# Peptides against a protein of PDB entry 3EFO, part 192

Target 1, 262 residues: chain A of PDB entry 3EFO
Amino acid sequence: SQLADLYKSCETDALINFFAKSAFKAVLHQPLKVIREILVNQTAHMLACYRKNCASPSAASQLILPDSMKVLPVYMNCLLKNCVLLSRPEISTDERAYQRQLVMTMGVADSQLFFYPQLLPIHTLDVKSTMLPAAVRCSESRLSEEGIFLLANGLHMFLWLGVSSPPELIQGIFNVPSFAHINTDMTLLPEVGNPYSQQLRMIMGIIQQKRPYSMKLTIVKQREQPEMVFRQFLVEDKGLYGGSSYVDFLCCVHKEICQLLN

## One batch from the design tools (peptide; made by RFdiffusion4, then SolubleMPNN)

Design b2_p23_8_s4 (from b2_p23_8, 9 letters changed)
Fold by OpenDDE base, seed 3:
Structure b2_p23_8_s4 (fold): chain B 262 residues (1-262), chain A 23 residues (1-23)
Amino acid sequence: as target 1 above (262 residues)
Amino acid sequence: SYVSLDMNNIEEDLEKILDEYLA
């Protein structure tokens, strides 16, 4: 059907780019609460329409997502939780304005990475492999006190270190004896020269490639104050300032779909 | 085609979707 074809043509990355720019434009003349409500409503309406017209009958407890939109909800939640649409005390007005302007000029690939960061388990690196480690979900549940993770969203790069990070990796990356000796004020990794350090630097380079902006590196120690900033990039988790977890958002969307169809 | 998420077991379904997406 024509409608089915339409859904097949709707790529999530293009949709989130469109919704982001539309919402960020609307910030200039509409209340944030209204904008967020519209986004949720639009999401629910699109999915309700699909369920009604394109999907086979399913139980009420099921949430039906077309293949082209399998990950649309997670991106939509990320958009809703962005500091432009959901103000946070720790984010200045200038920073929000800056991010708004950046997104307004982002291409499809840029906005995709911006809203859902790459989170890489660096502690699992195979120095003999040229392959990047597989990204994990952006949630605290995927972190490990024994792990080291690299997070990048096209604008920022974080190196997160668990309190029990392996000393040998710490030595390899920072050339210091222990976690306590790591200087978090540094924005560049030292040129240690061992295979692990070189591999990490290579990965960072690959991530930086084809990105329009140079990502500043921030070193983050678990349980230190700056970790709070890092955690805000774990976009699937519940936010401290009104943002929902991904699961909670899906429940909300599902409820609204049911209301539309019943 | 489409995927169906069971809201009573949503985490498992999400894990599958997102793992496939991130792979």
Scores: peptide ipSAE 0.597, ipTM 0.949, DockQ to the pose 0.863
Fold by OpenDDE base, seed 5:
Structure b2_p23_8_s4 (fold): chain B 262 residues (1-262), chain A 23 residues (1-23)
Amino acid sequence: as target 1 above (262 residues)
Amino acid sequence: SYVSLDMNNIEEDLEKILDEYLA
């Protein structure tokens, strides 16, 4: 059918770019609450339409996602949780304006990475491999106290270290004997020269490639105050200043779909 | 084609979808 073909032709990265720019443009003439409601309604409407017209009958307890949109909900939730669309007073007008302008100029690839960061388990690196480690979900549940993770969203880069991260890796990366000796004020990794440090630097270089902005590196220690900033980039989790977890968002969308179809 | 998520087992289904996407 024509409608089925339409869904097959949709790409999540293009859709999120469109919705983001549309929403951020609307900020100038519509209340934030209304914009958020529209985004949720649009998401639910698209999925409800698909379920009604393109999918086989399924139990009401099932959430049906076309293959082309199987990860659209997570991106929509990230968009809804962006500071530009949050009404919390803790977020400055300047920050909203800054991020709004950034996104308005982003291409499809840029906005995809911006809304859903790449989170890499660095502690699992094979120094003999030139391949990047597989990214993990952007959630606290995927972190480990024994791990070291690199997060990048095209604008910022974070190196997160668990409190029990391996001393040998700390030595390899920072040339210091322990976690306590790491200076989080540094924005550059030292040239230690061992295979592990070289591999990490290579990975960081790959991530930086073809990105329009130079990402500043922030070193983050688990359980230190600055970790709060890092946690805000774990976009699947519930936000500090509002928004829902991805699971909660899906439940919300599912309920709305059911309401539309009843 | 489409994927079906069981809302009673959403975490497992999401894990599969996102792991495949991130691979």
Scores: peptide ipSAE 0.606, ipTM 0.950, DockQ to the pose 0.858
Fold by OpenDDE base, seed 1:
Formats: C-alpha cells, sequence, structure tokens
Structure b2_p23_8_s4 (fold): chain B 262 residues (1-262), chain A 23 residues (1-23)
C-alpha cells in the first residue's frame, strides 16, 4: 500500500532530526510541557496508524514497530529528555540556548550522535585491530567496575574509569600506577607511546573526525562527583529530573497506542 | 517488515533490537 511504502521510506535519523528541530523551534512559542506532549502524541499516532493499516493483527500486549522505525522510540525519548525540553535546573539558560542553536543547525548524522551517544568499551580494545569496538547501550547496566568506557555525543567526550579498572590499562593510558593517581583535571591524554595508548588515541581521533565541533575530553572516575555529569549521557536510564527510562517510555507509548486503537 | 516487542518481556526484545543496531 501507499502507506506502507511511506513508512518504508522513513528513516529514524531523519525523523529525529526533524522532530528535534521542530520541537526546539517551538520552544520559543509553546510551553515545554505542551511540546513534550505533542512529541509523545505524534509518536503514538504514527505507530498506531502503522499497526492499524500496515501490520498483521497482533496481541494487545505487543508493540509493533515498522522496521524503519525500530529504534525511533529510543531517540524520541532522548529528545524528550534533552535539557532544552526538560529545563533542568543545573543547566543555565545560556547553555540551553546554546544547545538549542546547535541542534537547529545539525545535520542528520550530527543529531543522531547527539541524542544517542556512542559508548565504547575500550577496556576490550584489540591493539592489533583497525576497527572500533562495538558500541554498547547507553545505560549504567552496561558499565562495569572493571571497565573503561569512552562516550562521545559530538560535543563532549568522556573517558569513564571503573574503580576496579585494570592497573595495566591505567598505566598504559595515563602512565600512573593506579586508579587513585589519575588526574581528572586533564583534558588531554598523555602520549605514553605504548600500543594501547596509541590505539586509544586513534579511536578518539576517528570519533572526532568529520564532527563539526571539537569534543572536549573529560576524564571521569567512578564514584567521584563528576560522574554525575557523565551519567546524564546514559540516555536509556531514568533521568534525575523527570526523564523516563527507555523501557518506561515504551510502556507509555504502548499505552497511548492502545488507547487510540481501542 | 516490522518488529514485535512483547511488553511482558520487553528487555529481551530491546536487547536484540539495540544490539543489532549498535553492531
Amino acid sequence: as target 1 above (262 residues)
Amino acid sequence: SYVSLDMNNIEEDLEKILDEYLA
């Protein structure tokens, strides 16, 4: 059907770019609560329409997503949780204005990375590999006390270290003997010169490549105060200031779809 | 083509979707 073809032609990255720019434009004229409600409603309506007209009958407990939109909900939740739309108290008006302007000018690839960061388990690096490690879900559940993770969203880059991260990796990255000796005030990694350090720097370079802005590096130790900032980028988790987890958001969307169709 | 998520077991389905997406 024509409708089925329409959904097939939709791409999540393009959609989230559109919705983000639309919402961030609306911030100037509409209350934030209304904007968030509109976004949820639009998501539910699109999916309800698909279920009604394009999908085979399914149990009420099923959430049906067209293949082209199978990850749309996670991005939509990220958009809803953005500081521009939530107006988090720890974020200044200037910062919100800045982020709004940035997103308004972002291309599809930029907004995709911005809303759902790349989280890489660099403790698993193969120094002989030329490929980036596979990204993991942006959730605390994917972190480990023994791990070291690199997070990037196109604007910020974080190097997160677990309290039990391997001393040999710490030595390799920072040239210090232990976790306690790591200086988190650094914005650049030292050029230690060993294969692991070189590989990490290469990965960081690849991530930075073709990004319109230079990402500032923040080194984060687990259980230290600055980790709170890092955790805000774990976008699948429940936010501190009213943002839902991805699972909770899906439940909300599913409920609304059911209401629309029943 | 579409994917179906069981809301009674959503995490398993999401894991599959997102692992595939992030691969």
Scores: peptide ipSAE 0.595, ipTM 0.948, DockQ to the pose 0.866
Fold by OpenDDE base, seed 4:
Structure b2_p23_8_s4 (fold): chain B 262 residues (1-262), chain A 23 residues (1-23)
Amino acid sequence: as target 1 above (262 residues)
Amino acid sequence: SYVSLDMNNIEEDLEKILDEYLA
């Protein structure tokens, strides 16, 4: 059917770009609460329509997602949790304005990375491989105290270190003997020169080369205050300022779909 | 084609979807 073909042609990255720009434009004329409601409603309507017209009948407890939109809810939740759409006073007007303007000019690839960061377990790097490690879900549950992770969203780059991260890797990256010796005020990795350091730098370079903006590196130690900022980029988790977890969002969307179809 | 998530056990299904996406 034409409708089925339409859904097949939809790409999540394009959709989220469109929704983001539409929502951020609407911020100028509509209350944030209304905008958020519209986004949820649009998501639910799209999925409800698919379920009704393109999918085989299934139990009401099932959430049906077309393959082309299987990760759309993730991105939509990220959009909803963006500071531009949050009314919390802790978020400055300047910050909202800044991010709004940035997103309004982003291409599809840029907005995709912006809303759902790339989180890389660099502690698993194979120094003999030129391939980037597979990204993991942006959730605290994917972090480990023994791990070191690189997070990038096109604007910011974070190097997160677990409290029990391997001393040999710490030495390799920072040329210091232990976690405690890492200076988190630094914004550049030292040129240690070992294969691991070089590979990490290469990875960072690759990530940077694909982005229009220079990403300043922030070193984050687990359980230190700056980690709280880092955790805001773990977009699948519940946000500090009231944003829902991905699971909670899916439940919300599912309920709305059911309401539409009943 | 489409994917189906069981809302009663969503974590497993999500893991599969997102792991495949991020691979």
Scores: peptide ipSAE 0.594, ipTM 0.948, DockQ to the pose 0.875

## One batch from the design tools (peptide; made by RFdiffusion4, then SolubleMPNN)

Design b2_p24_3_s1 (from b2_p24_3, 7 letters changed)
Fold by OpenDDE base, seed 2:
Order: sequence, then C-alpha cells, then structure tokens
Structure b2_p24_3_s1 (fold): chain B 262 residues (1-262), chain A 24 residues (1-24)
Amino acid sequence: as target 1 above (262 residues)
Amino acid sequence: GSVALDMSSREKLEEQLEALLDSL
C-alpha cells in the first residue's frame, strides 16, 4: 500500500530533525507544555496509524515499531527533555536561546548527535587499535566507578572519571598520581605523550572531525557537584529536573497508542 | 519489517532495548 511504502521510506534522523525544528520554532508562540504534548501526540498517532494500517495483528501488550522508526521514540524522548523544551534552572536563558538557534540550522547528522550523545568507555581503549570504542547507552547504568568515559554531543565534550578509576590511566591521561589530584578546572588535557594519552587525544580528534563547532572539554569527577551537569546528558535516564526515562516514555507512548486504537 | 516490544514487564523491555539501541 501507499501508506506502507511511506513508512518504509521514512528516516528517523530526518524526522527528529523536522520535529526539533518545528518544536523549537513553536517555542516562540506556544507554551512549552503544549509543545511537548503535541510531540507525544504526534509520536503516538504515527505509530498507531502504522499498527492499524500496516502491521499484522498483535497483542495489546506489544509496542509495534516500523523498522524505519525503531529508534524514533528514544530520540523523541531526548527532544522532549532538551533544555529548550524542558527548561532547567541550571541553564541560563542565553544558553537555551543559543541551543535553540543552533538546532534551527542543524543538518540531520548534527541534530541526531546533539539529541543522543556518544558515550565511549575510554578505560577499555586498546592503544594498538585504530578502532574507536563502541559507544554505550547514555545511562548511569552503563557507567562504572572503575571506568573513564567520554561523552560528546557535537557541542560539548565531557571526560567522566569514576572514583575508582585506574591510577595508571589517571597518570597516563593527567600526569598526576591519583584521582584526588585531578584538576577539573582544566579544559584541555596535558600533553603527556604516552601511547594511552595519544590514543585518547586521537579519539577526541576523530569525534571533533566534521563537527561545525569546537567542543569544549569538561573534566568531571564522580560524586562531585559538577557531575550533575554531566548526568543530564545521560538522556535515557529520568531527568533531574523533569523528563521521563526512556523506558517510562515508551510506556507512555504505548498507553496512548492503545487509547487511540480502542 | 517491524519490531515488536513486549511491554508486559520492565525487565523484558530492558532486555529488548539492548538489541534495539545497538543500531544507534
């Protein structure tokens, strides 16, 4: 059917780009609450339409996603939790306005990375490998006290260090003897020159490549106050100042779809 | 094609999401 063909041709990254720009434009003349409700409603309607017209019959306990939209919900939740649509007290008006303006001009690839960051386990790096480490899900559950993680969203870069990070890696990256000696006010890594440091810098360079803006580096220690800012980029988790976890969002969408079809 | 997520329990959902989000 024509409708089935339409769903097959859809691309999640393009959809998110469209929804983001539409929503961010609407911020100028509609309440944030209304905008968020519209986005959830649109998501539910698109998926309900697919279930009704394109999908084989399934149990009510199942959430059916077309292949072209299988990751649409996670990105939609990220959009809903963005500081432009969900204002947070720690984010200044200027910063919110800046992000809105940036997104309005972003291409499909840029907006995708912006809403769902890359989270890389740096502590697992093989200095002899040219391969980038596989990204993990943006959730606290994927962090470890023994780990070091790099997070990037095209605008910001964070290096998160667990309280039990390996001293040898700390020495390799920062040239200091322990976690306590790391200066989190620094925005650049020192030129230590060992293979691990070089590999990390290379990875950071690769991530920075083809991005329109230079990402500022923030060093974050676990359990220190600035970690709260970092945690907000773990977009699959429940927001500190609002916004659902990804799982809760899926449940919400599923409920709304069921309501539409019953 | 389509993906069917079992929403009957949080645990089952979490397990399915691992495979789903590997495509990101």
Scores: peptide ipSAE 0.629, ipTM 0.951, DockQ to the pose 0.774
Fold by OpenDDE base, seed 4:
Structure b2_p24_3_s1 (fold): chain B 262 residues (1-262), chain A 24 residues (1-24)
Amino acid sequence: as target 1 above (262 residues)
Amino acid sequence: GSVALDMSSREKLEEQLEALLDSL
């Protein structure tokens, strides 16, 4: 059917780009609450339509996602939790305005990365490999006190260090003997020159490659105050000042779909 | 094709999400 073909042709990244720009445009004329509700409704309606017209019958307890939209909900939740749509006290009006303007000009690839960052376990790097480490889900549950993670969203880059990060890696990256000696005021990694350092720099370079904006590096130590800023980018988690976890959002969407179909 | 997520429990959902989000 034409409808089935439509769903097959949909691309989540394109949809999110569209919804983001539409929502961010609406910010100028509509209350944020209304915009968020519209986005949720649109998500639910699209999925409800698929379930009704394209999917095989399934139990009401099932959330049916077409392959083309299987990761749409996670991105939608990220959009809903963005500071432009969900005001947070720690984010200034200027910052919100800035992000709004940036997104309005973003391409599909840029917006995808912006809303759902890459979170890379740097502590697992194999210096003999040319491959990038596989990204993990953007959640605190994926962090470890023994780990070192690089997060990038196209605008910001964070290097997060667990309190129990391996001293050898700390020395390899920062040329200091311990976690306590790391200076978080730096925005550039030192030129240590060992294979691990070089590989990390290479990875950072790859991440920066073909991005329209230069990402500022922020060093984040676990349990220090700046970590709170970092945690805002763990988009699957429940927001400190609002916004659902990904799981909660899925439940919300599912509930709304059921309401539409009952 | 499509993906069916069992929403009957939070635990079941969380288990399914690992595979789903591997594509990210």
Scores: peptide ipSAE 0.619, ipTM 0.949, DockQ to the pose 0.793
Fold by OpenDDE base, seed 1:
Structure b2_p24_3_s1 (fold): chain B 262 residues (1-262), chain A 24 residues (1-24)
Amino acid sequence: as target 1 above (262 residues)
Amino acid sequence: GSVALDMSSREKLEEQLEALLDSL
């Protein structure tokens, strides 16, 4: 009962903030590989303890997550794949140091957004609606060549355009006739003034609202080189430099839990 | 309360994850 109450009192956003700051502090005196192993072990141990002491009996083929930690694994995987803990050639030492320092000062809400970005399908935008479009999962599988997506993580903002994006939307956003005419060197959207442009700008403003840092905008065309940078923010996918997909991570955690309990 | 993910099938897992991650 006491242990069950403890799990009920936990919040995933607070947990991931704690684990992130703990891990990023440990970077100063422990190897990255060791830090990642500790995080995985801690995750497995917490979930194994719940399964053993708090959860109702279930089949060994099931991964049991308490409600308070039901989305913890996805955030933990994002943490494990962060450039501070998983070095990537395209990320400089200075950039890693910068991100580490930022996270060390982040509140619970900021770190949650930082590790799992918002990915919004703006091609489905209703210009008469005051509501933000529903976010989709941060995976390439959720993108479409006909779509336009906005990604934001509190530090960066990306506008991703599919190769078959509707010309009318391109015209509405950029005031150019086609995908080929879009200039990806710009960091600001033009003030075209039509309802769609205004709605998009409003959405961007809402996303920026109450965020401690001004997010830099990067315009990304599908199949162009900068798209590779954008894809690194699709955190559920397998990384180019050793990061696991979310599904693979769940399998890994499940196996480790089974090993602990058997 | 708790959530049980069926790990025996990748297809079943993906189906469950859609509902689970809608809460994000």
Scores: peptide ipSAE 0.629, ipTM 0.951, DockQ to the pose 0.785
Fold by OpenDDE base, seed 5:
Structure b2_p24_3_s1 (fold): chain B 262 residues (1-262), chain A 24 residues (1-24)
Amino acid sequence: as target 1 above (262 residues)
Amino acid sequence: GSVALDMSSREKLEEQLEALLDSL
């Protein structure tokens, strides 16, 4: 059917780019609450329509996602949790305006990375490998006190260090003997010259490659105040200033789909 | 052509989400 063909032709990255720009444009003439409701409704309606008209019959307890939209919900939740759409006094008007303008100019690849960052376990690096480490889900549950993680969203780059990070890795990256000696005011890693340092720098270079903006590096120690800023980029978690976790959002969407079809 | 998430079990859901998000 024509409808089935439409769903097959859709791409999540293009959809989220469209929805983001549409929503951010609407901020100028509609209340934020209404915009958020529209986005949720659109998500539910698209998926409900697929279930009704394109998908094979399934149990009501299942959430059915077409292949082309299998990761749409996670991106949609990230969009809904963006500071531009949140109605919180803690977020300045200037910050909202800034991020709004940034997204309005982003291409498909840029917005994809912006809304769902890459989180890489740096402590697992094999210095003999030229391959990037596999990204983990953007959630605090995937962090480790013994680990070191690199997060990038195309605009910002964070190097997060657990309180129990291996001293040998700290020495390798920063040329200091311990976690306590790391200076978080640094915006550049030292050129230590060992294989581990070289590999990390290479990875950072690869991440920076083909990005339209130069990402500033922020070094973050676990349990220090700047970690709160870092945690806002763990987009699958519940936001500090509002927004649902990914799991909660899925439940919400599923409930709404069921309501639409009953 | 589609993915079915079992919403009746949180454990099953989490397991399925790992597979879905590995493509990101």
Scores: peptide ipSAE 0.622, ipTM 0.949, DockQ to the pose 0.721; fails the geometry check

Design b2_p24_3_s2 (from b2_p24_3 with H2S E15Q V17L D18N T19E E23S)
Fold by OpenDDE base, seed 4:
Structure b2_p24_3_s2 (fold): chain B 262 residues (1-262), chain A 24 residues (1-24)
Amino acid sequence: as target 1 above (262 residues)
Amino acid sequence: SSVALDMSSRETLEQQLNELLDSL
């Protein structure tokens, strides 16, 4: 059917870009709560329409997603949790305004990374490899106290260190003897000159080269106060200030779809 | 083609989502 073809042609990254720009424009004239409700309603309506007109019959206990939108809810939740649409006390008004303006000019690839960051387990680096480590999901469940992770969203870069991160890696990256000696006020990594340090710097360079903006580096130690800011970039998790986990969001969407179809 | 997620329990859903998202 024509509708089926339409859904097949849709791409999540393009849709999110569109919804983001539309929502961020609406911020100027509508309450944030209303904008968020509209986004949820639109998501539910799109999926309800697919279920009704395009999908094969299925149990009511199932959530049916077309292949083209199989990850749409994840990104939609990220959009809903963004500081432009969901005010957070740690984010200034100026910063929110700045981010809004940036997104209004972002292409599809930029907005995708902005809403869903890249999280890299750099503690697993092979210094002999020229490949970047495989990204993991942006969730606390993917972090480890023994690990070191690099997060980038096109605007910010975070180096997160677990409390039990290997001393040899700490020495390799920072040239200090232990986790306690790491200075989190620095915005640049020291040029230690060993293979691991060089590899990390290379990776950071590659990530930066792919983006139009210079990313500010923040070093974060687990269990210290600044980690709270970092955790806001773990977008699949439940937010501290009203944002849902991706699972909770799906449940919400499913409920609304059922209401529309009953 | 479509993906069907079982919404019967949170744990089941989380498992399905992990599999789906990890495959990307």
Scores: peptide ipSAE 0.549, ipTM 0.934, DockQ to the pose 0.912
Fold by OpenDDE base, seed 2:
Structure b2_p24_3_s2 (fold): chain B 262 residues (1-262), chain A 24 residues (1-24)
Amino acid sequence: as target 1 above (262 residues)
Amino acid sequence: SSVALDMSSRETLEQQLNELLDSL
């Protein structure tokens, strides 16, 4: 059917870009709560329409996603949790305005990364490999106290260190003997010169080269106060200031779809 | 094609999501 073809042609990255720009434009003349409600409703309506008109009959206990939109909900949740729409108290008005303006000019690829960061387990780096480590999902469940992770969203870069990070890696990256000696006030990694340090710097360079804006590096120690800021980029988790986990969001969307179709 | 997620429990959903999203 024509409608089925339409859903097949839709791409999540393009949709999220459109919704983001639409929502961020609306921020200037509509309450944030209303904007968020509209986004949720639009998501539910699109998926309800698919279930009704395009999908094979299925149990009400199932959430049916067209293949082209299989990750739409996660990105939509990221959009809903963005500081522009959620208004986190730790984020200044100027920063929110800045992010809003940036998104308004972002292409599809940039907005995708902006809303769903890249999270890399750099403690697993193979210094002999030219390949980037495989990204993990942006959730605390994917972190480990023994791990070191690099997070980037095109605007910010975080180096997160677990409390039990390997001393040899800490020495390799920071040239200090232990976790306690790491200075989190630094915004640049020292040029230690060993293979691991070089590889990490190379990875950071590759990530930076793909983005139009220079990303400031923030070093984050697990269980220290600045980690709270970092955790806001774990977009699949429940937010500290009212944002839903991805699971909770899916449940919400599913409920809305059922209400529309029953 | 489409993806069907079983919404019967949080645990089941989380498992399905892990499988889905880890494959991306």
Scores: peptide ipSAE 0.548, ipTM 0.933, DockQ to the pose 0.893
Fold by OpenDDE base, seed 3:
Structure b2_p24_3_s2 (fold): chain B 262 residues (1-262), chain A 24 residues (1-24)
Amino acid sequence: as target 1 above (262 residues)
Amino acid sequence: SSVALDMSSRETLEQQLNELLDSL
């Protein structure tokens, strides 16, 4: 059908880019709460329409997503949780304005990375391999007190260190004997010169490659106050200031779809 | 085609999401 063809032609990355720009434009004229509600409603309506007109009959307990939109909800939730649409006390008005303007000019690839960051387990690096570590889900459940993680969203880069990070890795990265000795005020890693340090720097370089903006590095220690800022980028988790977890968001969307169809 | 997520329980949903998103 013509409608089915329409859904097949849609791409999540393009849709999110469009929704982000439209929402961020609307911020100038509409309350944030209204904008968020509109986004949720639009999501539910699109999926309800698909279920009604394109999908095979399924149980009411199922959420049906077309292949083209199979990951749309996760990115939509990220959009809804963004500081432009969901104000946070730690984010200044100027910063929100800046991010809004940046997104308005972002291409599809940039906006995807911006809303759903890349989170890499740096502690798993194999210095003998040219392969990058596989990214993990942006959730606290994927962090480890023994781990070191690099997070990047195209604008910011964070190096998160667990309280039980291996001393040998700390020494390799920072040239200090322990976690307690790491200076979190630095924005550049020291050039220690060992293979691990060099590989980490290489990875950071690859991440920075083809990004339009230079990402400032922030070093974050677990259980220190600045970690709260880092945790805001764990976009699948429940937000401190009202943002839903991804699971909760899906439940919300599913409920709304059912209401539309029943 | 389409993806069907079983919404019957949080645990089941989380498992399905892991499979879906880890494949990206």
Scores: peptide ipSAE 0.554, ipTM 0.933, DockQ to the pose 0.871
Fold by OpenDDE base, seed 5:
Structure b2_p24_3_s2 (fold): chain B 262 residues (1-262), chain A 24 residues (1-24)
Amino acid sequence: as target 1 above (262 residues)
Amino acid sequence: SSVALDMSSRETLEQQLNELLDSL
């Protein structure tokens, strides 16, 4: 059917780009609450339509996602949790305006990375390998106190260090003997010259090279105040300012789909 | 082709999501 073909041809990254720009444009003339509701409704309607017209029969307790949209909900949740769409007094008007403007000019690849950052486990690096480490999910559950993680969303870059990060890696990256000696006011890594330092710098370079904006590096120590800013980029988790976890969002979407079909 | 997520429990859902998203 034409409808089935349509779903096969859809790409999540393109859809998110479209929805983001549409929503951010609507901010100028519609209440944020209404915009968020529209986005959720659109998500539910698209998936309900698929279930009704394209999917094989399945139990009502299942959420059915076409392959082309299998990650649509996670990105939609990220969009909904963006500061532009959140009605919180803690978020300045200037910050909302700034991010709104940025997204309005982003291409598909840029918006994808912006809404769902890359989170790389740096502590797992093989210094003999030229391969980038496999990204992990943007959730606190994927962090470890013994780990070091690099996060990038095309605009910001964070190097997060667990309180129990290996001293040898700290020495290799920062040329200091311990976690306590790391200066978080630094915006550049020192040129230590060892394999760990070189590899990390290479990775950072690769990430930067593919993006139109220069990403400022922020060094973040676990359990320090600046970590709160970092945690905002763990987009699958419950948001600091009231955004839903991904799991909660899926439950919400599923409920709405059931209501539409029922 | 489609993905079916069992929504019967939070734990099951989290496990399925981990498997799905980690494969990407």
Scores: peptide ipSAE 0.547, ipTM 0.934, DockQ to the pose 0.880

